Peptides against a protein of PDB entry 1IK9. Designs and how they scored, part 144

Target 1, 211 residues: chain A of PDB entry 1IK9
Amino acid sequence: MERKISRIHLVSEPSITHFLQVSWEKTLESGFVITLTDGHSAWTGTVSESEISQEADDMAMEKGKYVGELRKALLSGAGPADVYTFNFSKESCYFFFEKNLKDVSFRLGSFNLEKVENPAEVIRELICYCLDTIAENQAKNEHLQKENERLLRDWNDVQGRFEKCVSAKEALETDLYKRFILVLNEKKTKIRSLHNKLLNAAQEREKDIKQ
Target 2, 207 residues: chain A of PDB entry 1IK9 as posed
Amino acid sequence: MERKISRIHLVSEPSITHFLQVSWEKTLESGFVITLTDGHSAWTGTVSESEISQEADDMAMEKGKYVGELRKALLSADVYTFNFSKESAYFFFEKNLKDVSFRLGSFNLEKVENPAEVIRELIAYALDTIAENQAKNEHLQKENERLLRDWNDVQGRFEKAVSAKEALETDLYKRFILVLNEKKTKIRSLHNKLLNAAQEREKDIKQ
Target 3, 195 residues: chain B of PDB entry 1IK9 as posed
Amino acid sequence: MERKISRIHLVSEPSITHFLQVSWEKTLESGFVITLTDGHSAWTGTVSESEISQEADDMAMEKGKYVGELRKALLSVYTFNFSKESAYFFFEKNLKDVSFRLGSFNLEKVENPAEVIRELIAYALDTIAENQAKNEHLQKENERLLRDWNDVQGRFEKAVSAKEALETDLYKRFILVLNEKKTKIRSLHNKLLNA

## One batch from the design tools (peptide; made by RFdiffusion4, then SolubleMPNN)

Design b2_p19_6_s3 (from b2_p19_6, 14 letters changed)
Fold by OpenDDE base, seed 2:
Structure b2_p19_6_s3 (fold): chain B 211 residues (1-211), chain C 211 residues (1-211), chain A 19 residues (1-19)
Amino acid sequence: as target 1 above (211 residues)
Amino acid sequence: as target 1 above (211 residues)
Amino acid sequence: SAMEQEREELRKRLEELEK
């Protein structure tokens, strides 16, 4: 089961933060459980897949688009200021919410809730879920931090190896050239020496012919 | 102000999860506010720095060690099973907790709490803090995930450059050696040719002397 | 690429040494 808790403000109690819990299986479209609390009382209701489909039809809205609007209203917390207005009557247990656009406000959905007999149990379970979510997110945060540190070490290691490879390439080039020049110069010197010996031999032969 | 909320079980109500909130400024040693709730009622108390010092002295424990034990008991949530036992009387508003070791249990601290007149306000504020903490941790997790993705890209970029550098070094070495061998072989051929010319000249001179 | 330039500089230096 997936769950989202958000804070909302009711039009009837604008000074008191209320909490809206929505719970569903895999997709919000399959139906959901809605719970409202003010920290003292709680109210709950089940919304079926058929009710969601009916509300979409009544609004002449495509079901996927309607479910998308429900998700924004019920799961996102307070979006941009005053986009969604929430209304609840403690007397009728009727909950409805409106989408407020610049030039148009319209009712997006309505639910009949039931007063919970033991609100403290619902509140305790809600707080437990918040604490579990905090612990899970903290553990994930610590894991991601350790991964960041690992990735940074791995980056530094590769960077250091890369810098060494660049330097080694330059050093190799320089060394190969120096060695090549030495060997080449030795061979050039030997060629010059052999040419001089040939010239001397030719001069000696010319002397021997001239007697 | 720093805050930690934990779930605890009271000896008097072992089936009902209670929530322990501790709030402090910079260090727990400077004093803290403790709040207990069962989701219906709430109790609060302020523990001063002087009371913490007195409790440490009464226990004959070094203050830093005592504060360390307070931190483990009050802030860590349920540590390993049953290490800390919490007791609270709704009648006396007396809260105390014990550390249970294998062979010894001892009282670690005690506080007089006061019943909160508006527990719903305390509960709402507590839930708000949990939701804020969830939102902050989610934002941090998203940030760390983006950093991980960045670090992975940066690592792949350097790794690719490193592999290119390695391949380039090997290619450079191979090319230099091939060219060097060609030049060296040319010079060796020239040296051999000059030696053969010297030998031929010596043979011709020996013929001319015998003639 | 920087490597192609370096190989070309290498080639030129070798040709100068052959001379």
Scores: peptide ipSAE 0.020, ipTM 0.823, DockQ to the pose 0.004
Fold by OpenDDE base, seed 5:
Structure b2_p19_6_s3 (fold): chain B 211 residues (1-211), chain C 211 residues (1-211), chain A 19 residues (1-19)
Amino acid sequence: as target 1 above (211 residues)
Amino acid sequence: as target 1 above (211 residues)
Amino acid sequence: SAMEQEREELRKRLEELEK
């Protein structure tokens, strides 16, 4: 089971932060449980897949698009844009919410809730879930931080080896060329010396033939 | 102000998870506010630096060690080791906790709490703090994950460049030596050819002198 | 590639030395 808790403001009680918990199996489209609390009272309702399909049909909206709007309204929390207005009557236990666009406001959904007999148990479970989520996220943060520190060290080590490899390649090339030029020049000098000896020997032979 | 919320079990109500909030300025040693809730009622007390010092003196414990024990008891949550036992009387509003070691149990601290008139406000604020902490930790997780993915890509890129540099160095060395050997062998062949011409010229001159 | 250019410059330098 997946769940999300969000802070909402009710039109009837704008000064009191309410908490909206939505719980579902696999996907929100297959149905969900909605729980509302003010920190003293709690109200719960179950919404079936058939009710979601009926609400989409009543709105003349494609089901996937409707579920996408439900996800934004019920799971994203009230962002600062006041795009979603939440309404609840504690007397009738009727919950509904509207999407407010610049030129159009429309009801996005409505649910009948039931007052929970033991709200303290629901509130305790909600706080437990928040504390568990904090602990899990903290453990994940510590793991990711250690992994980032490892990857940064590994990157610096490979970067340092790469720079050494580049410098060693340039140094090798320069050294090999210098050594090659030295040996080549020695051989060229020996060839020149041998040519001069051949020329001298030929000149001496030509002198000996001329007596 | 720093704060920590933990789950605790009271000896009087072991089936009901309670929540202990501790709030402090800079360090726990300078004093703290303690809040207890069961999700319906809340109780708050303030502990001064002088009270912490007095409790340490009454225990004949060094203050830094005592504050270290307070931090483990009040901030770490009840780990599975049942090392800390929590007691609270709703009638007297007296809160105390004990450290349980194998051979010794001793009272670690005691505080007078006051029943909060509006527990729903305290519970809502506590849930708000949990949700804010979840959002902050989630944003940090997303940042660390993106940074991890960046560092892994950067590592793979440098590793690939390093492997190419190593291969290029070996290829350069092999190619330079092969070319050097070819040029050297040509010059050695030319030197041998010139030596043979010199030997032949010397032999012909010796024949001409004998003639 | 930069390595192919370096190798070609290397080749030219060797050919000049053969001369």
Scores: peptide ipSAE 0.019, ipTM 0.822, DockQ to the pose 0.004
Fold by OpenDDE base, seed 1:
Structure b2_p19_6_s3 (fold): chain B 211 residues (1-211), chain C 211 residues (1-211), chain A 19 residues (1-19)
Amino acid sequence: as target 1 above (211 residues)
Amino acid sequence: as target 1 above (211 residues)
Amino acid sequence: SAMEQEREELRKRLEELEK
C-alpha cells in the first residue's frame, strides 16, 4: 500500500491547515482511501476504480490523464500556485476539489466522506507514519552520505594514480629517448671514425703506388 | 531552534502511542520545551537550565552526563529495549521518566505540564513539522542520489583513463625498445662491415709491401 | 586521442633518429 499525506487549505477554513491523506494499492487508478483531518476531527472515504472511471467519463477526459490530474491534486497538496482548490463541508461531509486555470475553473472530483468516531487514532497513526518516514529517510540520507564520501575518496585515489601514470609515461619516454640518443651517437661516432680510417688507408695506398 | 518528536508509551496508557516533542536552543542543557500529545489532547511545559542543573545535583550526577541521559530518554523515544519508562498523569499533569537497568530503576526527571487549550493547533503544527522534515529529507536524498550517480560516472571515467594510460605506457615502452633494437642492429652491422673493409685493406697493403 | 597524438609524435622522433 502506498500513502501520501499533504497539507491543504479548505476554501471554507483558509486559516486552518488541513491534512489530506491518500492511500492506494500500486496505482491511484485502482481506487484509494482518502482521509481529511484538521488535527481534531477526521473524515474518511473510499473511492473506487469505478467512481474514478465514471468521473473521467463525466469530464470527457481520458482516464490516464484524469488520474494524472488526481495525482497532482491529491498527492501534491496545494502547490504554491493554488492550481487546485479544496472544498469540504463538515455538515454534509462532502469533499470536492477544483482545478483553476487562468480563465476557467472546473471540478476535478467529489467524494462523500464519513466522520471518524475516533479521530485521535487516525491522527496518531498519521503522526506515526510521518515519524517512520522521517526515520527511513534519515537512514537513507546517512547511507547516501557515506556512499558519497566513499566514492569521493575512491575518485581522488584513482585520479592521483592516473596523474602519476601520466607523469611516469612522460618520464619513461624522456628517459628512453635520451638513452637511445646517447647509444646512437656513440655508434655514429664509431662509424665516422671507421670511415676516416678507410679513407686514410686508401690515400696511403695511392701514395705507395705513385714510386 | 532544534526540535525532536518521538513516540513514547506511557505506563498508564500502554496501548496508546503518545508523542513527545522536545524543542530547545542549540543545546538541551540550556533548557527545553516539552510537549506531549495523544492525538486528541496536548500538554506543554518549559524546563529551565536551572531545573536541569538542580535535577543533576539531586541525582549526584555530573551535568554533562545527566544531559546525555536526558537526550537519550527524551529524544530517542522508548528505544526497543525499554530502557526508559514514561509516566504521565492527566489529572495532575505530572510527567516523569525513569531509567531501567537490570536490577535498578531510578527517576531521571520530572516535569509539570499544562494542558493546551487548543490541542488541534499543536497537533497541526506537529504534523506540519513532520511533513516539512519529510520534504527536506526527500530533497536531500534526491540531491545525494544525483551526486552519487555523478561521482560514480566520474570514477568510471577516470578509472577507464587510468587503464588506458597504463596500457599506453606499456605499449610505448615495447614499441620504443623494438625500434631501438632495429636501429642499433643496423648500426652494429655497418660497424662490422667497415671493420672488415679495414682488415682487408690492411691485408692488401701487407701483400704490396711483401711484393 | 591525446595519447594517440603523443604516440605519433614519438614515432616521428624515432624516424628522425633512424636517419
Scores: peptide ipSAE 0.020, ipTM 0.823, DockQ to the pose 0.004
Fold by OpenDDE base, seed 4:
Structure b2_p19_6_s3 (fold): chain B 211 residues (1-211), chain C 211 residues (1-211), chain A 19 residues (1-19)
Amino acid sequence: as target 1 above (211 residues)
Amino acid sequence: as target 1 above (211 residues)
Amino acid sequence: SAMEQEREELRKRLEELEK
């Protein structure tokens, strides 16, 4: 089961933050349980897949698009300011919400809720869920932080090895060239010396032929 | 201001989860505000630095050690099972907690609380704080996750460059050696050819002298 | 590639030294 709690403001009680809890299985399309509370009273309703389909049909909206709007309205928490307006009557237990578009507000959905007999239990469970979520998120944060620190160390180690490899390549190239030039020059000097000896021998032979 | 909310079980009401909120400035030693709620009623008390010092003295405990125990009792949430026991009288508004050590329970602290007139406001504010904390922790998680993904990419990039550098070094070394050997062998062949020409010239001169 | 360019520069330098 998935759950999302959001702060909402009711048109009837704009000074009092209300909390909207939505609980669902796998997909919001399959239905959900909605809970509304002001921290003293609580109201709950179950919305079926058939009701969601009927509301989509009544709105002449494609079901996937309608469910997408429900998700934005009911699960977003602080959605973009004032796109969704929430209304609730404590007398009739009728909850409805509207989508506000420039010059047109339209009802997106409506639910009959039932007053919870023991609201304190619902409130305690809601706070427990919040505290559990905080603890889970803190554990994830600590894990991710430790992994970041590990990845940074691993990066520094590879970077240091890379820099050493670059320097080693340049040093090797320079050393090989220096050695090559030295040996090549020695061989060139030996070739020149042997050529001079051949020239001298030829000149001596030409002198011996000339008696 | 720092705040911590914890679940506690009262000895008087073990079946009902209570919530203990502690709020303080910078250090718990400077005093704190304690709030207790069952999701219907709320009780609040202010604990001063002087009261903390007095309780430490009354316990014959060093203040830093005492504050350390207060932090474990009041801020730990689910501390290690049953080390701290919480007691509250709704009639007297007297809150006290004990540290349980094998065969000895001792009172660690006690506070007079006052019943909050509008508990719903305290409960709403508590839920708001939980939701804000969830949102902040989620944003931190998303940031850390993106940074992990960045660091992993950066590591892969440097690793790939390092592997290319190693391969480049080996290829360069091999190529330089092959070229060096070719040139060296050419010069050695030329030296050998010139030496043979000198030997032949010397042999011809020795024939001319014998003639 | 940059490595092919380095190899080609190296080749040219070697050919100049052979001369």
Scores: peptide ipSAE 0.019, ipTM 0.823, DockQ to the pose 0.004

Design b2_p19_6_s4 (from b2_p19_6, 12 letters changed)
Fold by OpenDDE base, seed 2:
Structure b2_p19_6_s4 (fold): chain B 211 residues (1-211), chain C 211 residues (1-211), chain A 19 residues (1-19)
Amino acid sequence: as target 1 above (211 residues)
Amino acid sequence: as target 1 above (211 residues)
Amino acid sequence: SEAEEEREKLRKRLEELKA
């Protein structure tokens, strides 16, 4: 079961933060349980897949698009842009929400809720879920932090090895060229010496022919 | 202000999860506000630095060690090992907690709480804090995840550059050697050719002398 | 280091070529 808790403001009670809990299995399209609380009272309703389909048809909206709007309204929390307005009557237990567009507001959905007999249980369970979610997120944060530290160490190690490899390549090239030049110069000196010996031998032979 | 919410079980109401909120400034040693709730009622008390010091002295415990025990009892939540037992009387509003050691249980602290007149406000504020903490932790998780993905890309880039550097070093060495051998062999061939010319010139001169 | 070992292999091969 998936769950999302959001804070909302009701048109009837704008000074009191209300909490909207939605619980569903795999997809919101298959239906969901909605719970509203003010921290003292709680109200719950179940919305079926058939009701969602009927509401989409009544709105002349494609079901996937309608469910997408339900997700934005009910799961995103009231973001700072009051795109969704929430209404609830404690007397009728009728909950409805409207999408506010530039020039048009329309009812996006409505649910009949029932007052919970033991709201303290619902509130305790909601707080437990929040504390569990905090603990899970903290554990995930600690894991990701440790992974970041590991990856940073591994990166520094490879970077240091790479820099050493670059320096070693340049040093090797320089050393090889220096050694090559030395050997080449030795061979060039030997060639020059042998040429001079040949020239001297030719000059001596020319002297021997001239007697 | 720092805050921690923990779930606890009271000896008097073991079937009902209670929530213990502790709020403090910088260090618990300077004093704290404690709030207890069952999701319907709430009770609050303030503990001063002087009271903490007095309790430490009465226990014959060093203040820093005592504050360390207070942190474990009040902030860690009741971990699965029931090292701390919590007691609360709704009639007296007396809250006390005990540390359970192997052979000895002792009272670690006690506080007089006052019943909150509007518990729904305290509960709503507690839920708001939980939701804010969830949102902050989610944002931190998303940031750490993006950093992990960045570090992994950077690691793969440097690793690939390192492997290319190793291969390039080996290829360079091999190429330099091949070129060196070619030039050296050319010089060795020229030296041999010049030696043969010297030998031939010497043989011709010896013929001319015998002639 | 691996770089020193490769330098030493290099030295040996250069001496063999002098010979």
Scores: peptide ipSAE 0.015, ipTM 0.826, DockQ to the pose 0.004
Fold by OpenDDE base, seed 4:
Structure b2_p19_6_s4 (fold): chain B 211 residues (1-211), chain C 211 residues (1-211), chain A 19 residues (1-19)
Amino acid sequence: as target 1 above (211 residues)
Amino acid sequence: as target 1 above (211 residues)
Amino acid sequence: SEAEEEREKLRKRLEELKA
């Protein structure tokens, strides 16, 4: 089961933060359980897949798009844009929410809730879920931090090897060139010496022909 | 202000999870506020630095060691070893906790709490703190994940450059040697040709002298 | 590739040294 808890403000109680819990299996489209609490009382309702389909049809909205709006409204909480307005009557246990567009507000959905007899159990379970989520997220953070530190070490090691490879390449090139030039110059000197010997021998032979 | 919320079980109410909130400034040694709740009622007490010092003295325990035990008891919750036992009387508002050792249990500390008049506010604030902590930890997780993905890309880039550097070094060495050998062999061939010309010239001169 | 450019620079320098 997946669960999300959000803070909401009810139009009827703007000074009191409420908490909206939504729980679902696999996808929100298959239905969900909605729980509302003010930290003293709690109200719960079950929304079926058929009700979601009916609400989408009543709105003349494509079901996937409607479920996308439900996800934004009920799981994200009131985003910074106050695009979603929440209403609840404690007397009728009727919960409804509206999407506010620039020039029009429309009801996105409505649910009949039931007052929970023992709200303290719901509140305790909600706090437990929050604490469990904190612990899980902290463990994930510690793991990611250790991986980050490992990756940084591994990067430094490869970088150091790369720099050594570059320096070794340059040193090799320089050494090979120096050695090549030395040997080449030695051979050039030997060729010049042999040419001079041939010239001298030719000059001596020309002298011997001239007696 | 730092805060920690823990689940605890009271000896008097073993079937009902309670929540112990501790809030402090800088260090627990300077004092703290303790809040206990069952999701319906709440109780709060303030513990001063002087009270902590007095409790340490009454126990004949070094203050730093005592604060270390307070940190384990009150901030870690009941660890898996049930080393700490929590007791609370709703009638007297007296909270005390014991450290259980193998052969001895002793009272580690005790506090007078006061019943909160509006527990719903305390519970809402506690849930808000949990949700804020979840959001902060999620943002840290997302940041660390992005950094890890960046570091992994950077590592792959340097590794690829390193492999190219190694291959380039080997290719450079091979190319330089091949070229060097070609030039050297050319010069050696020219030297051999010049020596043969000198030998032939010497043999012709020896024939001319015998003539 | 950068390695081919380095090889080509090397080729030119070696040809200049042959001369």
Scores: peptide ipSAE 0.015, ipTM 0.828, DockQ to the pose 0.004
Fold by OpenDDE base, seed 5:
Structure b2_p19_6_s4 (fold): chain B 211 residues (1-211), chain C 211 residues (1-211), chain A 19 residues (1-19)
Amino acid sequence: as target 1 above (211 residues)
Amino acid sequence: as target 1 above (211 residues)
Amino acid sequence: SEAEEEREKLRKRLEELKA
């Protein structure tokens, strides 16, 4: 089962933060359980897949689009700039929410809730879930931090090897060329010397023929 | 102000998870506020630096060691294997905790708490803090994940460049040597040809002198 | 590739040395 807890402000009690828990199996479209609490009382309701489909039809909205709006309204933490307005009557246990756009506000959904007999158990379970989530996220953070440090070390090691490889390639090329030039110059000198010996021998032969 | 929330089990109510909040400024040694809740009621007490010092003295324990034990007891989440036992009387508002070692159990500390008049506000604030902490940790996780992905890409890029550099160095060395050998062989052939011409010229001169 | 460009520089320098 998946769940999300969000803080919301009710129009009827704008000074009191409320907490909205939504829980579902696999997909929000398949139905969900909604729980509202003020830290003293709790109210819970179940929304079926058929109710979600009916609400989408009543709104003349495609089901996937409607579920997308439900996800934004019910699972996104309501900040002070939220386009969603939440209403709840503790007497009627009627919960409804609206989307406020610039020119149009419309009811997005409504649910009948039931007052929980033991709200303390619901509140304790909610706090437990928050603490478990904190612990899991801390463990993930520690793991990711250690992996970042490993990857950074590995990157620095490869970078250092790469720089050494570049420098070694340039040094190798330079050294090979210098050695090659030295050997070539020796061979060129030997060729020049042999040519001079041939020229001298030819000149001596021409002198010997002329007697 | 720093704070930590932990789930604890009271000896008097082992079936009901309680939540222990400790809040402090800079250091736990300088004093702290302790809050206990069961999700319905809340109790709060303030512990001064002088009380911490007195409790350390009464235990004949060095203050830094005592504060270290307080930190483990009050800030570490009490799992089922915890060495710390927590006791609270709702009638007397007396909270105390013990350290259970194999051969010795001893009282580590005791505090008088006061019942909170509006526990719902304390509970809401506690849930808000949990939700804020979750949001902060999620943002850190997303940042670290993106940084991991960046570092992994950068590592793969440098690794690929390094492998290319190694291969290029080996190929360069091989190519330079092959070309060098070709040029050397040409010069050696020219030297041999010039030597043969010198030998022939010397033999012809010796024939002309005998003629 | 950078390796081919360096090989071509090397080739030119070797030809200049043959001359």
Scores: peptide ipSAE 0.015, ipTM 0.827, DockQ to the pose 0.004
Fold by OpenDDE base, seed 1:
Structure b2_p19_6_s4 (fold): chain B 211 residues (1-211), chain C 211 residues (1-211), chain A 19 residues (1-19)
Amino acid sequence: as target 1 above (211 residues)
Amino acid sequence: as target 1 above (211 residues)
Amino acid sequence: SEAEEEREKLRKRLEELKA
């Protein structure tokens, strides 16, 4: 079961932060349980897949698009953009929400909720879930931080090896060329020496022919 | 101000999870505000630095060690090791906690709390803080995950460059040697040719002298 | 270092070619 808790503001009680918990199996489309609380009272309702489909049809909206709007409304909380407005009557237990566009507002959905007899249990469970989520996220953060530190070390090690390899390649090239030039110059000197000996021998022979 | 919310179990109400919120400035040693809630009622008390010092002295415990025990008791929650037990009387608003060791339990601290008139406000603020903490931790997790993915890419890139550098060094060495051998062999051939010409010239001169 | 070992291998091989 997936769960999301969001802060909402009710039009009827704009000064009191309410909390909207939504719980569902795999996908919100398959239905969900909605719980509303003000930290003292709680209200719960179950929304079926058939009700979601009916609301989509009544709105003449494609089901996937409608579920996409439900997900934004019910799972994001009221972000600073008042794109979604929430209404709840504590007397009728009727919960409805509207999508506000520039020139038009329309009802996106409505639910009948039931007042929870023991709201403290629901509130405690909600706080427990928040604390569990914090602990899990902290453990993930610590793990990711340690992994990042490992990857940074490994990166520095490979970078250092790479720089050493580049320097070693350049040094090798330079050393090979220097040694090559030395050996080549020795061979060139030997060639010049042999050529001079040949010239001298030819000059001596030309002198011997001229007696 | 730093804050920690923890789950605790009260000896008087072991079936009901309670939440212990502690808030402090910089260090717990400077004093703290303690809030207890069961999701319906809330109780708050302020503990001064002087009270912390007095409790440490009364226990004949070094202040830093005592504050270290307070930090474990009040900020860790009751971990699965029942090292700390919590007691609260709703009638007297007296909160005390004990450290349980193998052969001895002792009172670690005690606080007089006051019942909050509007517990719903405290509970809502507590839930808000949990939700804010979740959002902040999620944003940190997403950032760390993106950094991890970046570092992994950068590591793979440097590793691939390093492997190419190694291969390029070996290829350069092999190519330089092949070229060097070719030029060296040409020079050796020229030296042999010149030496043979010198030997022939010497043999011709020795023939001319015998003639 | 690995770079020094490779330099020394190269040095030996160049001396063998000189010979």
Scores: peptide ipSAE 0.016, ipTM 0.826, DockQ to the pose 0.004

